Peptides against a protein of PDB entry 3ZOQ. Designs and how they scored, part 62

Target 1, 223 residues: chain A of PDB entry 3ZOQ
Amino acid sequence: QLLQDSWWNQLKEEFEKPYYQELREMLKREYAEQTIYPDSRDIFNALHYTSYDDVKVVILGQDPYHGPGQAQGLSFSVKPGVKQPPSLKNIFLELQQDIGCSIPNHGSLVSWAKQGVLLLNTVLTVRRGQANSHKGKGWERLTDRIIDVLSERERPVIFILWGRHAQMKKERIDTSKHFIIESTHPSPFSARNGFFGSRPFSRANAYLEKMGEAPIDWCIKDL

## One batch from the design tools (peptide; aimed at target 1 P188)

Design b2_p30_5 (made by RFdiffusion4)
Pose (drawn by RFdiffusion4):
Structure b2_p30_5 (pose): chain A 223 residues (1-223), chain P 30 residues (1-30)
Amino acid sequence: as target 1 above (223 residues)
Amino acid sequence: ELAELETELEWLETELAELEEELEWLESIQ
């Protein structure tokens, strides 16, 4: 068993399939022969921090950060102590305009995860310095199933889909129950074309309050 | 000739700084 019960009860059948076994064997070799991010112990951190039953909001990313000391097994977050990349800086600028939070002295979003925000990347590993190097190796198949089981959940889930790749997943989400907040990506190329001013954080909290759920405290505290 | 070569060097340095900034942005995409 690789995950806590709430998730294992939804995903155990996927981990038994040949594609996962092939992916696991490739990763055992690559972690021993080269530098793979995030650290192997951290691959499933988004699901460890945010159980299936506790998921309130999902923020979909693509692949982990590919530099030393960055990736934590969470979308968009970085380990405390490393420089915030441009897209993450833009997320904090939008958070400041929307909610009013000060800019933090680190980029870790673990607080969000502990409050029910699933920071799910669609690909869970990467070779150092080589973006998208683990594309098509089996992670998409698993993360599509993670989206499927969240879409099948009775209690509604709020999905935040930034950019074209994340928005492609709308086909897998049952919008008769679930909420979608979508905009352009926070990358500097696209942040001033819709992401800025989109107010995703207060909009997510409004959907939660309508359902009688506690809102997320989005502000990140300095370390 | 020296002033022309200094102007070409300044242009190439400006292009290089722009390309480095675009790369950083590309790497930040999630």

Design b2_p30_5_s3 (made by RFdiffusion4, then SolubleMPNN; from b2_p30_5, 20 letters changed)
Fold by OpenDDE base, seed 2:
Structure b2_p30_5_s3 (fold): chain B 223 residues (1-223), chain A 30 residues (1-30)
Amino acid sequence: as target 1 above (223 residues)
Amino acid sequence: DEEERRRREEEEERKRKEEEEREEALNSIR
C-alpha cells in the first residue's frame, strides 16, 4: 500500500534522507534474518488508517508488541483474537469509567484509527521477544517529523500523552494551536498513579466539540 | 496538439516516478 497523498506531501523529504535509507537497509536485514513485528506490510498502518488531514487525536506509544500475532502497526492495539495486554486492559477500564463503554472482547483499535485517531508508536518495529530492540535506529526521527508536521498544521490536534516517554514529545507541539492530555501510563505499574480517572476520552471529545468537530466514538464493538 | 501531448507525457512520467518513490519508501522493506 502506498502512503496517502496527504502524508506523502508532509514526509517525502524524510524518505530521501540518509537516516531513513540506513533505517530501511537495517530493516531489510532484520526482516530477512529475524522475526520482526509487525508484519512489514503493517508498519505504517497508523498512517494508512488516518490521513494527515483527518487526524483529530494522536495517541503515542513507544514500540510495537513483541509477541506473536500481537502488533498490527497501531499503538496499544492488538489483532483480533489476541489476549488484551495489561496496558490495553487498563485503557478499556478507563474508557468504561470515563464514558461508560463496555469492555470489548478484542483489542483492535482500528475503529479509532478510522475516525481520525492516529495510533502512532515512536518506534515502528521490534524484534520478537526483544522490547525496544529497534530503539535509536532512525524511527524516532521519522516519528518526530510526523509530530512536527501535525504541530505545524493549522487545524488543531489533540495529543494524548501517556507516561514520560510520550510526554517528552510535548516540546515539539505548538500548544497555542494544539491540545495536550497528559497522564501516567496505562501500564499496571503506573496506571493507579494518575492514568485511572484521567478521563482522556471525554476530555478529547470535549475539545473536538469546542472546535466544531465530530467527537470520536470511543466505544468498541465486539467482533 | 504536440505541446499538449508532451505535457501529458511529462505529467505521466512525473506521476510514475513519484509512485516509484512512494513505493520504495514503504515497501522496499519487504
Scores: peptide ipSAE 0.299, ipTM 0.753, DockQ to the pose 0.010
OpenDDE base, seeds 1, 3, 4, 5: peptide ipSAE 0.177, 0.103, 0.063, 0.271; ipTM 0.653, 0.630, 0.450, 0.729; seed 3 fails the geometry check

Design b2_p30_5_s4 (made by RFdiffusion4, then SolubleMPNN; from b2_p30_5, 24 letters changed)
Fold by OpenDDE base, seed 5:
Parts: structure tokens; sequence; C-alpha cells
Structure b2_p30_5_s4 (fold): chain B 223 residues (1-223), chain A 30 residues (1-30)
């Protein structure tokens, strides 16, 4: 899938900046010398599936899953046939309790992305078995710009910010135009402290309806 | 003639860099 021109127009200047050039050179070495996730062609999948203009909801993740075949360039999402990670299982449990969706037999969130849910990690690559290995290498500056250009958009966006890392991005969001849904992270370590019962899916749809937009069909069909 | 050649070479380099950046964005890092 080709990225729509909408994101290119918003981000092209970033790719010319020294920080991104350095990031790119680093990534070329990393992909050549080590196992990096996701596949290099899948790095920008969040932007491929959801155009700048089509973004309705943003769900921020930290960095990709670092196991084989897991990451597909979408936050919290895993490729079909991959076992659902603990955080994703908790997301589906909350989805079931919130709006009555059945738990899908796979972990792909592509159906959300296609409806305007930008599934963005703040860091877009990771070394195999090494969580946060590409933290502080330049991705955060690019993804901050993604948040900024969405915040600057006149058409409102709903930001779902799970846990402290995502919530640190709140300062970049114009809350006079955009809506924020905050809770603890869906991780087993934090989910019981506020994620469960936070009802982010129904709350997001309530905001969309208030804006006169079509709600997200959050229910994921089995494959 | 030398100045025009240098300008054309700079323009070609800039166009190739822009193309590489766009291709990276569209297709991922290779």
Amino acid sequence: as target 1 above (223 residues)
Amino acid sequence: DEEKRREEERRRREEEEERRRREEYLRGIR
C-alpha cells in the first residue's frame, strides 16, 4: 500500500532534517546487521492504512513487539496467526465489557486502522528481543510531529492515551479542539488500576457522534 | 557552461534525494 500524499505533505520536511537522516543511516545498519521489527516495508503501516485526513482516533503505543512475526507497524496489533500479547488480550477484554464485542481469534487491528484509527507507536522499530532498543534515536521527533500536525488540524481528533508514556504527549494536543481519553495502560501490570472499566471505545464513539461523524465499528470479526 | 552543469548536477542530486526520501516513506527503509 502506498502512503497517501496527505501524510507526505505533512511530514516531507521532517525527512530532510539531519535527525531523520541520522536515524535512517542507523536503521540501514541495524536492518543489515541485526533482526529488526517490523519488516522494513511495514514501518509506516499506521500511516498507510490511515490517511492524515481520515484520522478519527489515535491510539499511541510505545514501540513494536520484539518477537518473531508479531509487529506489523500498528500499535498493539499483531499479524494474523500470532498469539495475542497480554496487553492486547486486555484490550479485547475491555472491548467486550465496554460495548459487547466478542474476543476475536486473531490480534490484527487493521479493521480499526481502515476506519480512521491511527495505531501509532512513538518508536517505530525495535531489535529482536530488545524492548526500547531504538528509543531516543529520532523516531520520537518524527512521531511528535505526527501528533503536532494532527493537533493543528481543524477537524477534531480523539486521542486515546493509555499509561504515562502516552499521556506525556498530552501537552502537544490542543484540547480546545481535540478530545483526550486517558487511563492506565492495558498491560497486566496496570490494567486493573484503571484501564478495565475505562470504556475507551464507547467514549470515543460518543465523541464521534457528538461531532456528527460515523462511530468506529470496534468489533473485530474472526478470520 | 560550467555553472549550468554544476546547477544541473545539484538539481539532479536534490531530485534523487527527494525521490529516495519519498520512496523510503512509501515503501519503508531498504
Scores: peptide ipSAE 0.247, ipTM 0.718, DockQ to the pose 0.011
OpenDDE base, seeds 1, 2, 3, 4: peptide ipSAE 0.140, 0.226, 0.156, 0.213; ipTM 0.603, 0.711, 0.666, 0.700; seed 1 fails the geometry check

Design b2_p30_6 (made by RFdiffusion4)
Pose (drawn by RFdiffusion4):
Structure b2_p30_6 (pose): chain A 223 residues (1-223), chain P 30 residues (1-30)
Amino acid sequence: as target 1 above (223 residues)
Amino acid sequence: AEREELLEELYHADNAGDDEKVRELVEKLE
C-alpha cells in the first residue's frame, strides 16, 4: 500500500496494472543512475497531505520543477529556502490583489495542502534540467484516474485550471456537481491576459461558503 | 518551428527561476 486509505480505496487497482509496474521499474533505474525530481519519497506528497475525503480545491500543474532544491511533489510550490520561480511569483501577486496577503519570504504552499488544496501535477517526476522528460511514461494515465475518482466524488470539488493543458482536463470532470475556475496561465507570457484579475482564491472560497464548508486561509506566513 | 522552440525555452526558464531569460523570451515571442 503506497497511499493512505481514502486514496488507496480509490486507486489500488491502478497500481496493480502493467503500466504502473513498468513506470516503477523505469524510476528505480533512473533514481539510481541519474538525478530525478522530486526526491523519490516525495512523489505522492500531494496525496499524503490532502486525503481524498479532505479535498476541497484542486490546482492542476504539469510536471515537477527540474532544478535542485525546488520540487516537493506538489504543483507550483517550492521548498523553503529557494528562489520563487516567475509563475509562482505571479500567483502570489494575484493572491495579494485578490485576498490581500503579503508576499511571503518563501514559496512553500504546504499550508494550502494541509487545508484541503490538492496540488496535483499531471506528471510526477522529471530528469534534472530537462523539462517534460518524463512525459508519456505512465504518469498521465495515473493522474487522469486521480481526476476521474475526484469527479466521481459525491461532495463537490473546486477545480482551478490555469492554462491550456490544465483546461484540457475539463472533459474528465462532471460539471453537474463540480466547480471550474479557469484562466490563462500565471507564466509571464500569459499572466496579463486573464490570470491577473481572475480572483481565483476568493472565488474558490465563495463556492466553499455556499456549500457550508470552511474557506481556505490562503495567506502564506513567513519562515 | 522557431516559435515552438522559444515556447519550450520559456517553459524551461520559467520553471528554473531565470527572470532575465524569461523577460527576453517573452519579448521575442511578442

Design b2_p30_6_s1 (made by RFdiffusion4, then SolubleMPNN; from b2_p30_6, 9 letters changed)
Fold by OpenDDE base, seed 1:
Structure b2_p30_6_s1 (fold): chain B 223 residues (1-223), chain A 30 residues (1-30)
Amino acid sequence: as target 1 above (223 residues)
Amino acid sequence: DEREELLRRLYEADQAGDDETVAELVARLE
């Protein structure tokens, strides 16, 4: 799959490595023999919507939604018309309480991505109905490299790390240069233990303003 | 181990948008 020039320049060496070639071959078999999400054309949507140079904020997810029509290659985001999963509902609740946005009638976060919010899952594919089925198959090496090259970027990035899984990537981030917003996960189990009230959206915008950059319009319009 | 299994199932139910199962699992985990 083709990437934007800015990402290609950062990641081209990874695509030549054996691990990625093996991953690619595995994926070819998986997509041929199984139902895999997202659509193969959407695997790198996070990178398609947000170029390397345009990244302002990173929000890390684990792996794609595994139900029909859900995943669209962006962490936490669901296609229009899809019921909002519990964690996403909680994200919108915090958004409302944080900066006053209304709850949208859909779950697509594409508008964030287009503004420079990299909605990256650490694993970029999944089998239907089998969460984490493609864990440990090579995606993590690539997405680690994505984090690394962003950490190496001169212009600062804001990393929003919800929950332990995402926070494990903190060691890869140069905190002398970049900003990290951490809280518990938006999951119904953990949201009331730190996610609610963490105000990640206003905090991210505050950092952007300090950097002299335009803030993110986090509010999502109805479709 | 039981807790880890419940957390795994919770993640799956959350990803699936299964509100009822999520609620049940949250109650068991608390």
Scores: peptide ipSAE 0.574, ipTM 0.936, DockQ to the pose 0.938
OpenDDE base, seeds 2, 3, 4, 5: peptide ipSAE 0.573, 0.546, 0.570, 0.553; ipTM 0.936, 0.928, 0.935, 0.931

Design b2_p30_6_s2 (made by RFdiffusion4, then SolubleMPNN; from b2_p30_6, 9 letters changed)
Fold by OpenDDE base, seed 2:
Structure b2_p30_6_s2 (fold): chain B 223 residues (1-223), chain A 30 residues (1-30)
Amino acid sequence: as target 1 above (223 residues)
Amino acid sequence: KEREELLKQLYQADQEGDDEKVAELVKQLE
């Protein structure tokens, strides 16, 4: 099976639905005819690194980076050696201001994922050089289901929703059980209108501590 | 709208890590 047991149990019904079968067929054609990111084996990395039961925090992105060697199946994260995109740089600036972490010399957020931060894009593939090229092809239905099953989970989750796109998912989250941290997007266009100073990292850890869970070590070590 | 197109270009440039293009687009959007 493609997914570990905890996610498979939650999502297995989706994979049998027509929309996902159509998505799969589309992806087969796309990967054969186009350069698609991330690597096909990395599409579900967010779910691979963070099991359903281990999710503590969710950070939603839109779609993968579309340049060579960038995307690694995690929202906002870039492979080591890749120049940090402006939004990611701003994320690290807020991280530094929020909790004092140094700016890492790389942009990989794998260490977050391994600690229970689900770095989920709403769309999980993209054509080279064409942002949002796989929008509306079925990924959103699957990732909506991911949000739904997390919302239905008894153990609380913290959802960090940066910008309008992510915040559109708020209606799917049971706020009687789960926590939402909202701000403007880390984009250079919007970061100064609410993202900077929003302190999502310390706020997330505060919620985790209230729930009796270990906080996330958000600081990223240099490679 | 022109603004919507600029926002799309901004997202594209951001994803590509094109700092100069991002800066220019931000200026246009302000």
Scores: peptide ipSAE 0.498, ipTM 0.909, DockQ to the pose 0.947
OpenDDE base, seeds 1, 3, 4, 5: peptide ipSAE 0.448, 0.469, 0.496, 0.473; ipTM 0.897, 0.900, 0.909, 0.901

Design b2_p30_6_s3 (made by RFdiffusion4, then SolubleMPNN; from b2_p30_6 with A1S E5K H12Q N15Q A16E R23A E27K)
Fold by OpenDDE base, seed 2:
Structure b2_p30_6_s3 (fold): chain B 223 residues (1-223), chain A 30 residues (1-30)
Amino acid sequence: as target 1 above (223 residues)
Amino acid sequence: SEREKLLEELYQADQEGDDEKVAELVKKLE
């Protein structure tokens, strides 16, 4: 099957719907006719690394990096050896200021994903060199459903929503059960207007500890 | 609008890791 059992049980109905079938057909054409990122095998990496039941924290991104060798199916994350984009650099700066982590010599966030941080983009594919090129093609409906089923989960989730795009999803989150950490986006344009100093990492861990959950080890080791 | 275009270009440049272009666009948007 395409997904782990826990996610399959939550999303199986979506894959049978016309919108997803149309999305799938579109993607087949796109991958055949031009360069699409990430690799088709990596599209659902966020769900592969973090099962439905293991989700502790959600960090929402927009769409994948669109340069060669960058995207690895996780929001904000770049493969080792790839130059860290400005927003990711700012994420690590806040991480350092928040909880004292060293700046890693790579940009892979896989270690977060393996600990229960769902690094989800709202759109899961992109054409090379064309940001947002697959916007409005059906991914948003699937990823909305991902947010919905997490919101419906009894065990609490922490949603970290950076910027307006991510914050548009607040209405889908049951705040009687779940926690939301909001700030401006880590982009160089907006980071100084609220992202820096927002301390999302320590705040997330504080919520986890309050719920009796193991905190996330946010510090990333050098490779 | 011009501002919307600049924001789109900023996102594009950020995703590409183009530090110089990002800095330029940030200045234009301020």
Scores: peptide ipSAE 0.496, ipTM 0.913, DockQ to the pose 0.945
OpenDDE base, seeds 1, 3, 4, 5: peptide ipSAE 0.475, 0.480, 0.484, 0.477; ipTM 0.910, 0.906, 0.910, 0.905

Design b2_p30_6_s4 (made by RFdiffusion4, then SolubleMPNN; from b2_p30_6, 8 letters changed)
Fold by OpenDDE base, seed 2:
Structure b2_p30_6_s4 (fold): chain B 223 residues (1-223), chain A 30 residues (1-30)
Amino acid sequence: as target 1 above (223 residues)
Amino acid sequence: SEREKLLKELYQADQEGDDEKVKELVEQLE
């Protein structure tokens, strides 16, 4: 199976739908004809690292990094050795100001994913050098379903929604059960207009503790 | 619009880690 049992049970019906079959065929052509990121085996890394039942926090991104060796199937995360993009640098700056973590010497967020932070992009593939090149091809329908099944889950989830694109998903989240942390995007253009000082990490942990769950260790160790 | 174009370019530059281009685009958008 492509996915862990917990996610498969939630999403198996989607994979049988025509839109996903069309997406799959499109991706086969794209990967054969062009350089597509991330590696095909890494497309669902967010779901691989964080099972449906283990999701504590969701952080939504738009689409994968489109440069060589950057994307690893997790929103905002870059492989070790890759220069940290400006938005990611700002995320770490806020992390430092929020809870005192040091700035890591790499940009991998795998440690978050392993603790229950679902680092989900709304679009899961991209052509090299062409941001949003796979927008509107079917990924959004699948990832909307991911949000839906999490919203339907009885055990609460914390959704961190940075910027307008992510915040458009708020309508799909049952706020009677789940928590939403909203701010402007960590982009250099918008970070000073609300992202900095939003303290999403401590706020998320506060909710987790309130729920009787273990907080996330947001601090990332150097490699 | 010009603003939309700049925002798209900004996202592209950010994703690529092009700090200089990001700075230039931010200045244009402000």
Scores: peptide ipSAE 0.504, ipTM 0.914, DockQ to the pose 0.948
OpenDDE base, seeds 1, 3, 4, 5: peptide ipSAE 0.484, 0.483, 0.499, 0.481; ipTM 0.908, 0.904, 0.912, 0.903

Design b2_p30_7 (made by RFdiffusion4)
Pose (drawn by RFdiffusion4):
Structure b2_p30_7 (pose): chain A 223 residues (1-223), chain P 30 residues (1-30)
Amino acid sequence: as target 1 above (223 residues)
Amino acid sequence: TEEEEREEEQTLADEEETLAEEYEEELEEE
C-alpha cells in the first residue's frame, strides 16, 4: 500500500497494472543512475497531504520543477529557502490583489495542501535540467485516473485550471456536480492575458461557502 | 473528427508552452 486509505480505496487497481510496474522499474533505475526530482519519498506528497475525502480544491500543474531544491511533489510550490520561479511569483501577485495577502519570504504552499487544496501535477517526476523528460512514461495514465475518481466523488470539488494543458482535462470532469475556475497560465507570457484579475482564490472560497464548507485561508506566513 | 480535435488542442497547448519558455529566456537576458 503506497497511499493512505481514502486514496488507496480509489486507486489500488491502478498500481497493480503493467504500466505502473513498468514505470516503477524505470524510476528505480533512474533514481539510482541519475538525478530525478522530486526526491523519491516525495512523489506522492500531494495525496499524502490532501486525502481523497478532504479535497476541496484541485490546482493542476504539469511536471515537477527540474532544478535542485525546488520540487516537493506538489504543483507550483517550492521548498522553503529557494528562489520563487516567475510563475509562482505571479500566483502570489494575483493572490495579493484578490485576497490581500502579503508576498511571503518563501514559496512553499504546504499550508494550502493541509487545508484541502490538492496540488496535483499530471506528471510526477522529471530528470534534472530536462523539462518534460518523463512525459509519456505512465504518469499521465495514473493522474487521469486521479482526476476520474475526484470527478466521481459525490461531494463537489472545485478545479482550478490554469493554461491550455490543464484545461484539456475538462473532458474528464463532471460539471453537473463540480466547479471549474479557468484562466490563462500564470507564466509571464500569459499572466496579463486573463490570469491577472481572474480572482481564483476568492471565487473558490465563494463556491465553498455556498456548500457550507469552511473557506481556505490562502495567505502564506513567512518562515 | 473527435481525435483530430484533440490532436489540434494538444498542438496549440505545446506551441504556447514553447513560446512561454522562449519568452522567459528573453527576460533573463535583459

Design b2_p30_7_s1 (made by RFdiffusion4, then SolubleMPNN; from b2_p30_7, 17 letters changed)
Fold by OpenDDE base, seed 1:
Structure b2_p30_7_s1 (fold): chain B 223 residues (1-223), chain A 30 residues (1-30)
Amino acid sequence: as target 1 above (223 residues)
Amino acid sequence: SMEKKLEELRKEAEKEEKEAREYLKKLEEE
């Protein structure tokens, strides 16, 4: 099967729907004819690293980085050895100011994912050099379903929504059960208008602690 | 109810967030 059991049970019906079959056929053509990121085996890494039941925090991104070797199937994350993109640099700056973590010498957020931070892009593939090239092709319907099934979960989830695009998903989240942390996007174009100083990491941990759950160790060790 | 419990948790978390911000501000003033 495509996904681990916990996610498969939640999403298996989506994969049989026409929209996903069309998406799958599109992706087959794209990966055959174009350079597509991430690697096809990494498309669902966010779900591979963080099971449905293990999700504590969700951080929404838009679509994968479109440069060589960058995307690893996790929102905002880049493979080790890749220069940190500007938004990720700002994320680490806020992390340092928020809870005192050192800025890591790499951009991999896998350690967050393994702790229950679902690093989900709303679109899970992209053409090389063409941001949002796979927008509107079916991914959004699947990832909306991911948000929906998390919203339906009894155990609360913390959703971190940076920027307007992520915040548009708030309408799908039952705010009577789940926690929302909103700010401007970490992009250099918007970070100084509300992202810096928003302290999403300590705020997320505050919610987790009050829920009686283990907080996230947001600090990332050097490789 | 679960809703009331969550609201309490939200309020407590907000309090801790505020305290943390205030603490940070004090540190910056030193």
Scores: peptide ipSAE 0.017, ipTM 0.353, DockQ to the pose 0.026
OpenDDE base, seeds 2, 3, 4, 5: peptide ipSAE 0.006, 0.014, 0.006, 0.007; ipTM 0.307, 0.302, 0.280, 0.308

Design b2_p30_7_s2 (made by RFdiffusion4, then SolubleMPNN; from b2_p30_7, 16 letters changed; failed a check: too like the target's own chain)
Amino acid sequence: MEKERREELKKEAEREEEEARAYLAELEAE

Design b2_p30_7_s4 (made by RFdiffusion4, then SolubleMPNN; from b2_p30_7, 15 letters changed)
Fold by OpenDDE base, seed 1:
Structure b2_p30_7_s4 (fold): chain B 223 residues (1-223), chain A 30 residues (1-30)
Amino acid sequence: as target 1 above (223 residues)
Amino acid sequence: MEKKKREELRKLAEEEEKKAREYLEELKKL
């Protein structure tokens, strides 16, 4: 099967729907004719690293990085050895100010994913050099369903919503059960308007502790 | 950062990427 059991049980019906079949056929053409990111085997890495049952925190992104070697199927994350993008640099600056973590010498957020941080983009593929090129092709319907099934989960989730695009998903989240952390986007264009000083990492851990769950070790070790 | 140190970091990064992929392949079997 495409996904591990916990996600498959939640999402299997989506993969049988016409919209996803159309998306799949589109992607087959795109990967054959264009350079698409991430690698096709890495598209669902967010769901592979973080099971449905293990989700503690969700961080929403828009779409993958569109440069060579960058995207690894996790929102905001870049493959080891890749220069940290500006937004990711700002994430690490806030992490340092919030909880004292050192700035890592790489941009891989895999350690977060393995601890239950679902690093989900709303669109899971992109053409090289063409941001949002796969917007409106069907990914948003699947990723909306991912948000919905998490919202329906009895065990609370913490949603970190940076910027307007992510915040538009708040209407899908049962705020009587789940916790929302909102700020401006970590982008250089918006970070100084509310992202810096928002302390999303300590706030997320504070909610986890209140729930009787283990906090996330947000600090990333150097390679 | 010296050229030698950059190359060492690149090698370490490639090794960690390989381990991450192996872990993902194991997870896909579950």
Scores: peptide ipSAE 0.033, ipTM 0.507, DockQ to the pose 0.016
OpenDDE base, seeds 2, 3, 4, 5: peptide ipSAE 0.021, 0.022, 0.026, 0.024; ipTM 0.537, 0.502, 0.566, 0.546

Design b2_p30_8 (made by RFdiffusion4)
Pose (drawn by RFdiffusion4):
Structure b2_p30_8 (pose): chain A 223 residues (1-223), chain P 30 residues (1-30)
Amino acid sequence: as target 1 above (223 residues)
Amino acid sequence: DPDLEEELAEELRELEEELEELEEELEELE
């Protein structure tokens, strides 16, 4: 068993399939022969921090950060102590305009994960310095199933889909129950074309309040 | 370079503005 019960009860059948076994064997070799991020113990951190039952909001990313000391097994977040990348800086600028939070002295979003924000990348590993190097190796098949089981959940889930790749997942989400907040990506190329001013954080909290759920305290505290 | 993506996005916006100005000047000359 690789995950806590709430998730394992939804995903155990996927981990028994040939594609996962092939992916696991490739990763055992690559972690021993080269530099793979995030650290192997951190691959499933988004699901460890945010159980299936506790998921309030999902923020979909693509692949992990590919530099030393960055990836934590979470979408968009970085380990404390490293420089925040441009897209993450833009997320904090939008958070400041929307909610009013000060800009933090680190980029870790673990506080969000502990409050029910699933920071799910669609690809869970990457070779150092080589973006998208683990594309098509089997992770998409698993993360599509993670999206499927969240879409099948009775209690509604709020999906935040930034950019074109994340928005492609709308087909897998049952919008008769679930909420979608979508905009352009926070990358500097696209942030001023819809992401800025979109107010995703207060909008997510409004959907939660309508359902009688506690809102997310989005502000990140300095370390 | 960790800031390369931001610098390329700023340079692309400047080049798009210069192209718009050159298109307006060509219309005036026509």

Design b2_p30_8_s2 (made by RFdiffusion4, then SolubleMPNN; from b2_p30_8, 17 letters changed)
Fold by OpenDDE base, seed 5:
Structure b2_p30_8_s2 (fold): chain B 223 residues (1-223), chain A 30 residues (1-30)
Amino acid sequence: as target 1 above (223 residues)
Amino acid sequence: DPDREAKEAEEEERRREEERKEEEERRRRE
């Protein structure tokens, strides 16, 4: 896919590497032979909605939702008309308790992405009904490079790292320049162990204000 | 993996709801 110039300048060298060419050929076969999510045009939606220069906040996910019509190329986000996943419901519950936002009637986080919230999964594709089926196929090298080039940026970034998988990326982040917000994962299995009451939204905005940047409007309007 | 488990549980719930709707539609046609 054609990326915005700001991301292309940061990632062009990765696209020429053998691992990415092998990943691309694998994906061509997978999309031809099986049902893969998201739609192939939506794989890079996180980079399409949020330019390299416009990134204010990063929220790391693992891999896309593997159900029909769910994934839209953004971590934790689902297409309008899709039932909100349990983790996303808990994100909206924390949002309500943190800053008083109403729970939206849909699960689309596109409004966050358009404001500079990079909703990045570490793996960008999945087979239908097969969670983590594209793990270890090359996506992690590309998404590690995305984290690296953001960590190298002079303008500070806020990284929101929910759960152990996202927190393993902390070693790639220059904590002298960038802010990290860590808690347990929003999943029903872990949310009560520190996600609830972690107040990631107000904390992110407090850092943005300290930097002289406009805060994120985290409140999502109904459709 | 708590995110994986949550996604698997959601897809299982969705499949059960789809199966239930198909059975209800079948019973309405009988």
Scores: peptide ipSAE 0.031, ipTM 0.536, DockQ to the pose 0.104
OpenDDE base, seeds 1, 2, 3, 4: peptide ipSAE 0.025, 0.027, 0.027, 0.025; ipTM 0.585, 0.580, 0.575, 0.595

